Peptides against a protein of PDB entry 3HUF. Designs and how they scored, part 174

Target 1, 320 residues: chain A of PDB entry 3HUF
Amino acid sequence: MWIIEAEGDILKGKSRILFPGTYIVGRNVSDDSSHIQVISKSISKRHARFTILTPSEKDYFTGGPCEFEVKDLDTKFGTKVNEKVVGQNGDSYKEKDLKIQLGKCPFTINAYWRSMCIQFDNPEMLSQWASNLNLLGIPTGLRDSDATTHFVMNRQAGSSITVGTMYAFLKKTVIIDDSYLQYLSTVKESVIEDASLMPDALECFKNIIKNNDQFPSSPEDCINSLEGFSCAMLNTSSESHHLLELLGLRISTFMSLGDIDKELISKTDFVVLNNAVYDSEKISFPEGIFCLTIEQLWKIIIERNSRELISKEIERLKYA

## One batch from the design tools (peptide; made by RFdiffusion4, then SolubleMPNN)

Design b2_p23_3_s3 (from b2_p23_3, 13 letters changed)
Fold by OpenDDE base, seed 2:
Structure b2_p23_3_s3 (fold): chain B 320 residues (1-320), chain A 23 residues (1-23)
Amino acid sequence: as target 1 above (320 residues)
Amino acid sequence: DENEKILKESEELEKKALKEQEL
């Protein structure tokens, strides 16, 4: 999201979030969803127009800013951005930091980009929320992204957490739910005067973790907890692979259970399967190998003695 | 397109702002 602040009390000492939309900036406007009052005798009654676009698909992957357009409203002394005079037709900016000088005002408006990118685990939830979040200047998507800051967990009472949720937790993404998204939808008016009124996602996250026994106390309890073990996995998802890497596992990939030969068994401590393969083929597992699902592995990983539990299961099958 | 709406609103507000400066 774009945040503006200014020196010399020209914004009344307040920080303001600028959502996608258009704003008339000047001395003789009233602060609302389309106007920014700037208190200076050196600024025109209506001085500039700011236009902020909705996020692009690229912005979801890069964490880049929504495009910020500035146009001077035919003022006597013009407008500058980053010491450059704004062109007569307006100029567009993709820099994360903008110093906006209105006319001869000695104080600048400082605009800065606060990155927030929300990943969804479920396409139906994305379809429900994407438009509203994009109108807040928040990029959204389903795919993993290095720019992802928040992850939406679907609240299904009594269901196990998904692989996406497990991975989001281990990569230290802030896990949020639908209640937080509902709260975000209400703040658009209140944050016009004070950007600090933005709801704290960390409070939502703490409440999710505290009230759900499927989460460990910290990602650090699980990261590299299985260092020194080797697994084989069916090449099904990148998230599953990245999850197992974060556990510190050495990973081999296979395409079918028929590819699990004596060589693979000799160098592998256990096999990780998806639920569908595990349920369909549990009667035909290769002899001398421990097979489990990611969800079964997760239940072991969240235990304080995860390494001992895994070792006991491996030994049980080697001596059977 | 939400960007087309934003751009259209931007042009309308700009036109209004310019007229109100001449007064």
Scores: peptide ipSAE 0.197, ipTM 0.773, DockQ to the pose 0.778
Fold by OpenDDE base, seed 5:
Structure b2_p23_3_s3 (fold): chain B 320 residues (1-320), chain A 23 residues (1-23)
Amino acid sequence: as target 1 above (320 residues)
Amino acid sequence: DENEKILKESEELEKKALKEQEL
């Protein structure tokens, strides 16, 4: 989201969040959803128009800013952005930091991009929330992204957490729920005068982790917990691969269980499968190797003695 | 498109702002 602040109390000493939309900026406007009052005698009654576009799909993957358009409203001394005069028809900006100078005002409006990017675990929740979150200047998507700051877990009561949720936790993404999204949607009017009223997701995250026994106390309890072990990975997602890497595993990838020969079994401690393959191929499992799902592996790795537990399971099947 | 709506609203507010600045 875009945040503005200004020098010399021209914004009344407050920071403001700018959501996608349009704003008339000037001395003789009242602060509302479409107006930004600037207190200076050197600024026109109505000086500039700011227009912020909704996030692009690319912004979800890059964490880039919503496009910021500035137009001067035919003022005597014009408008500058980053020391450059705004063109007659306005100019658009994709820089994360904008120094906006209105006329001869000695104080600048500083606009900066705070990255917030929300990944969803399921398409139904994305479909429900994407429009509203985009209107807050928040990129949204389903796929893993390096720009992801928050992750919305699926609330299906009584189900195991998904691989996406496991991976989001280990990569230190803030896991949130629909209650946070609702709260985030309601503050749109209150943050007009005070950007500090933006809800903190960390409290939501702490409550989720505290109330769900499927999470360890911290990501650090699981990261590299299986260092020195080797696995074969069959028919899993890219997120599954990255999850196993974060556990410190050496990973071999296979297309079929038939690719697992005696040589590979000798070098591999266990095989990781998705649920569909595990259930369909149980009869076709190679002898003398431990096969498990990611969800079964997760139940082991969240335990304090995960290394001892996995070693016992490996030994049990090598001697069976 | 939400961007088309934002741009249209932007043009309308700009036209209003220019008229009110001349007063």
Scores: peptide ipSAE 0.179, ipTM 0.761, DockQ to the pose 0.770
Fold by OpenDDE base, seed 3:
Structure b2_p23_3_s3 (fold): chain B 320 residues (1-320), chain A 23 residues (1-23)
Amino acid sequence: as target 1 above (320 residues)
Amino acid sequence: DENEKILKESEELEKKALKEQEL
């Protein structure tokens, strides 16, 4: 989201979120959803127009800002952004930091991009929330992204957490739920005057972790917890691979269970399978290797003695 | 769609703001 602050109390010492939309900026406007009052005798009654676009799909993957357009409203001394005079027709900016100088005002408006990108694990939830979140200037998507800051888990009572949720947790993405999204939807008016009123997602996250026994206390409890072990997996998902990598596993990939030869078995401690393959092919598992699902692996890794538990399961099958 | 709407609203507000400066 875009946040503005200013020097010399020209914004009354307040920080303001700018959502996608348009704003008239000037000395003689009243702060509302479409106006930003600036307190300086050197600023025109109506000085500039700011226009912030909704996030693009690219912004979800890059963590880039919503496009910020600035236009001078035919003022005597113009408007500058990053020391450059704004063009007569307006200019668009994709920089994360904008120093906006209105006329001869010695104090600048500082606009900065607070990165917030929300990944959804569930396409139905994305469909429900994407429009509202985009209108807050929050990029949304389903696919994994290095720019992802938040991950929405679905609160299905009694369901195991998904691989996406597991991976999001281990990569230190802030896990959030529907309650946080609902709260975000209500703050739009309150944050016009005070950007500090934005809800803290970390509080939501702490509450999720505290109240769900499927999570370890921290990502650090699981990261590299299986260092020194080797696994093989089907080349089915990037998230599964990245999850296993974060556990510190040496990973071999195969295309089918038939590709698991004696050489692979000799170098591999266990095989990680998706649920569909595990359930359908459990009768045809290679002899002498421990096969498990990611969910079964997760149940082991959240235990304090994860290494000992895995070792026992490996031994049980090698010496049977 | 939403960006086109935002741009249109932006132009309308700009036109209004310019008229109100001349007064």
Scores: peptide ipSAE 0.196, ipTM 0.772, DockQ to the pose 0.785
Fold by OpenDDE base, seed 1:
Structure b2_p23_3_s3 (fold): chain B 320 residues (1-320), chain A 23 residues (1-23)
Amino acid sequence: as target 1 above (320 residues)
Amino acid sequence: DENEKILKESEELEKKALKEQEL
């Protein structure tokens, strides 16, 4: 989201979030969803137009800002952005930091991009929320992204957490739910006067973790917890691979259980399967190797003695 | 569609603002 602040109290000492939309900026406007009042004798009654576009698909992957257009409203002394005079037709900016000078005002409006990118685990929830979140200047998507700051957990009561949720947690992404999305949708008016009134996602996250026994106390409890172990991974997602890497596992990837020979069994501590393969192939598992699902592995990993638990299961099956 | 609406609203607000500045 774009945040504006200004020097010399020209914004009345307030920080403001600018959502996608259009704003008339000037001395003789009233602060609302389409107007930004700036208090200076050196600024025109209506001085500039700010236009913020909705996020692009690229912005979801890069964490880049919504496009910020500035147009001077035919003022005597013009408008500058980053010391450059704004062109007659307006100019568009993709920089994360903008110093906006209105006329001869000695104080600048400082616009900065606060990155917020929300990944969804569920495509139905994405379809429900994407438009509203994009209108807040929040990029949204289903795919993993290095720019992801938040992850939406589906609140299906009594279901195991998904691999996507497990991975998002280990990546130190802020896990949020539908209650936080609802709260975000209501704050649009309150944050016009004070950007600090933006709801704290960390409170939502803390509540999710506290109330769900499927989460450890911290990602650090699980990261590299299986360092020194090796696994073979069959028919899993890219997220599953990255999850196992964050556990500190040495990973070998295979196309089928038939690729697991005696040599591989000698070098591999356990095999990780998806649920479909585990359920269908459980009768044909190679002898002398521990096979489990990612969800079964996660249930072990969240325990404080995870290494001991896995070691016992490996030993039990090597001698069976 | 959302960006087209924003751009259209932008042009309308600009035209209004320019008229009100001449007053």
Scores: peptide ipSAE 0.162, ipTM 0.747, DockQ to the pose 0.796

Design b2_p23_3_s4 (from b2_p23_3, 11 letters changed)
Fold by OpenDDE base, seed 5:
Structure b2_p23_3_s4 (fold): chain B 320 residues (1-320), chain A 23 residues (1-23)
Amino acid sequence: as target 1 above (320 residues)
Amino acid sequence: SLNEKILKESEKLEKEALEEQEL
């Protein structure tokens, strides 16, 4: 999200969130969804136009800012951004920090980008919320991204948490639900005067984790918990690979169960499969190796004695 | 698109702002 603040009380000492949209900036406007009042005798009645575009797909992967356009409204002394005069037709900016000088005003409006990117685990929920969140200047997507700050878990009643949710938890992404998204959608008018009124997701996250027994107490309880073990990974997503890496596993990737020879079995503690392969190919599993799904692995990992549980299962199948 | 709507509203608000500044 874009946040503006200013020196010399020209914004009345308040910070403001600028959502995607257009703003007329000047001395003789009233603060609303399309106007920013700036209190200075050196500023024109209507001095500049700010236009903020919705986030791009690239912004979801990079955590880059929504495009910020500035146009001077034919003022006597013009407008500057980062010490450069704004061109006659306006200029567009992708920098995360903008110093905006209106005419001869000795105080600048400082615009800064606060990164927030929401990953969805469910395409239907993404389809429902993407437009509203994009109109808040929040990039959204389904795929994993290094820029992801928040993750919307799929609320399918009675199902195990997905690999995406497991990975989001271990990478310390703030897990949120639809209640937080609803709250974000309603705050748009209240944050015009005070950007600090933006809801904190940490309380929502704490409540989700506390009320769901499928989560450990912290990511730190699981990170490197399987250090020293080795696995073979079959027919899994990139998120599955990254999840297993965060557990401290040595990973070998295979295309089929037929690629697992006696030499690989001797060096591998267990095989990790997706549910479809586990259910369809269980009769074709290599002898003398422990095969499990990621969901079965997760049920072991959330236990305090995960290493001992894994060791017992490995031993049981080596001697069976 | 969302951006097309934003740009159209931008042009409108800019025009209105310029007209009101001449008064």
Scores: peptide ipSAE 0.561, ipTM 0.936, DockQ to the pose 0.795
Fold by OpenDDE base, seed 4:
Structure b2_p23_3_s4 (fold): chain B 320 residues (1-320), chain A 23 residues (1-23)
Amino acid sequence: as target 1 above (320 residues)
Amino acid sequence: SLNEKILKESEKLEKEALEEQEL
């Protein structure tokens, strides 16, 4: 989200969130959803227009800011952004930090981008929430991104958590739910005057983890917990691969179960499969190898004795 | 699109702001 602050008292010492939309900035406007009052004798009654666009798909992957447009409203002394005079038709900015000088005001408005990017595990939930979140200046998507700060868990009653949720947890992404999204949708009016009034997602996350026995106490309990073990997996999901890497596993990839030869078996402690392959091909599993799903692996790794449990299963199947 | 709505509102608010400066 864009946040503005100012030097001196020209913004009354307040930090303001700027959501996607348009703002008239000047000395003689009243603070509302479309106006920013700036207190200086050197600033015109209506000095500039700020327009913030909604996030792009690129912004979701990069954690880049919403496009910030600035136009001078034909003022005597103009407007500058990052020491450059704004052009007559306005200019657009994608920098994360903007120093906005209105006329001869000795104090600048400082705009900075606070990265918030929400990944969804469920396309239906994304479809439901994307427009509202984009109107808050929050990039949204389904695919894993290095820019992801928050993850919306797919809640299915009585089901195991998804691979996406497991990976988000191990990446230390803040897991959130629909209750937090509802709260975010209501804050748009309340945070106009104080950016510190943004809800902390960490409390939501703590409550999710505390109330769900499918999570370990911390990501650190699972990260590198399987160091020294080797697995093979189907080349199906990047998230699955990254999850297994975070467990400290040595990973071999194969294209089909038929590609699992004696050499691969000799170097591999277990084979990780998706649910569909596991259920359909149980009869075709290679002899002398432990095959399991990611969800079955997850149930083992959340246990305190995960290494001992896996070792016992490997031994059981090598001698079967 | 959402951006088309923002841009239309931008043009409107800019026009209103310029008209109020001439007064």
Scores: peptide ipSAE 0.562, ipTM 0.936, DockQ to the pose 0.783
Fold by OpenDDE base, seed 1:
Structure b2_p23_3_s4 (fold): chain B 320 residues (1-320), chain A 23 residues (1-23)
Amino acid sequence: as target 1 above (320 residues)
Amino acid sequence: SLNEKILKESEKLEKEALEEQEL
């Protein structure tokens, strides 16, 4: 999201969030969803237009800002952005920091980008929320992204957490739910006067973890908890691979159970399967190797004695 | 698209702002 602040009390000492949309900026406008009042004798009644576009798919992967267009409204002294005069047709900016000078005003409006990118693991929830979140200047998507700051957990009562949720947790992504999205959708008016009124997702996240026994107390309890163990991974997602890496596992990737020979079994502590392969191939598992699903592995990892539990299961199958 | 709506509203608000500045 774009946030503006200014020197010399020209914004009344307040910070403001600028959502995607259009804003007329000037001395003789009233602050609302489409107007920004700037208090200076050195600026025009209506001085500039700001237009902020919705995030692109590229912005979801890069954490880049929504495009910020500035146009001067035919003022005597013009508008500058980052010490450059705005062109007659307006100019578009993708920099994360903008210093906007209105005419001869000695104080600048400082615009800065606060990165927020929301990943969904459920396409139906993404379809429901994407438009509303994009209108907040929040990029949204389903795929993993290094720019992801938040992850939407689907609340299914009594279901195991998804691999996406497990991975988001270990990446220290803020896990949120539909209640936070609902709250976020209502704040547009309140944040016009004070950008600090933007809801903190951290409280929602703490409540999710506290109320769900499928989460460990912290990501740090699980990160590298399986260091020194080796696994073979079959027919898993990229998220599953990255999850196992964050556990500190040495990973070998295979396409089929038939690729697991005696040499590999000697070097591998266990095999990780997806649910479909685990259920279908349960009778044809290689002898002398521990096979489990990611969800079964997760149930072990969240325990305080995870290393001992895994070691016991590995030993049990080597002597069986 | 959402951006097409934003751009149309942008053109409208700009026009209204210029008309009020000439008064």
Scores: peptide ipSAE 0.560, ipTM 0.936, DockQ to the pose 0.775
Fold by OpenDDE base, seed 2:
Structure b2_p23_3_s4 (fold): chain B 320 residues (1-320), chain A 23 residues (1-23)
Amino acid sequence: as target 1 above (320 residues)
Amino acid sequence: SLNEKILKESEKLEKEALEEQEL
């Protein structure tokens, strides 16, 4: 989201969130959803137009800012951004920091980008929320992204957490739910005058973790907990691979259960399967190898003695 | 698109703002 602040109390000492939309900026306007009052004798009654666009797909992967357009409203002394005069037709900016000078005002409006990118685990929830979140200047998507700051877990009472949720937890993404998204949708008007009124997702996250026994106390309890073990997995999802890497596992990939030869068995402690393959092929598992699902592995990893539990299962099958 | 709506509103508000400066 874009946040503006200014020197010399020209913004009344307040920070303001600028959502996607248009703003008339000047001395003789009233603060609302489309106007920014700037208190200076050196600026025009209506001095500039700011236009902020919605996030692009690229912004979801990069954590880049929404496009910020500035146009001077034919003022005597013009408008500058980062010491450069704004062109007659307006100019667009993708820098994360903008110093906006209105006419001869000695104080600048400082605009800065606060990165917030929300990943969804479920495409139906993304379809429901994407437009509203994009109108808050928040990029949204389904795919894993290094720019992801928040992850939406679907509250299905009594279901196991998904691989996406497990991975989001281990990579220290703030896990949120639909209740937080509902709260975000109500805040748009209240944060116009005070950017500090933006809801903290950390309280939502703490409540999710506290009330769900499928989460360990911290990601650090699980990260590298299986260091020194080796697994084989079906080439399924990138998230599954990254999850197993965060556990400290050495990973071999295979395309089918038929590719599990004596060589692979000799160098592998256990095989990780998806639920569909595990349920269909359980009777045909190779002798002398421990096979489990990611969800079964997760249940072991959240235990304090995860290494001992895994070792016992490996030994049980080597000596059977 | 959402951006097309923003741009249309931008043009409208800009025009209104310029007309009110000439008064």
Scores: peptide ipSAE 0.559, ipTM 0.936, DockQ to the pose 0.789

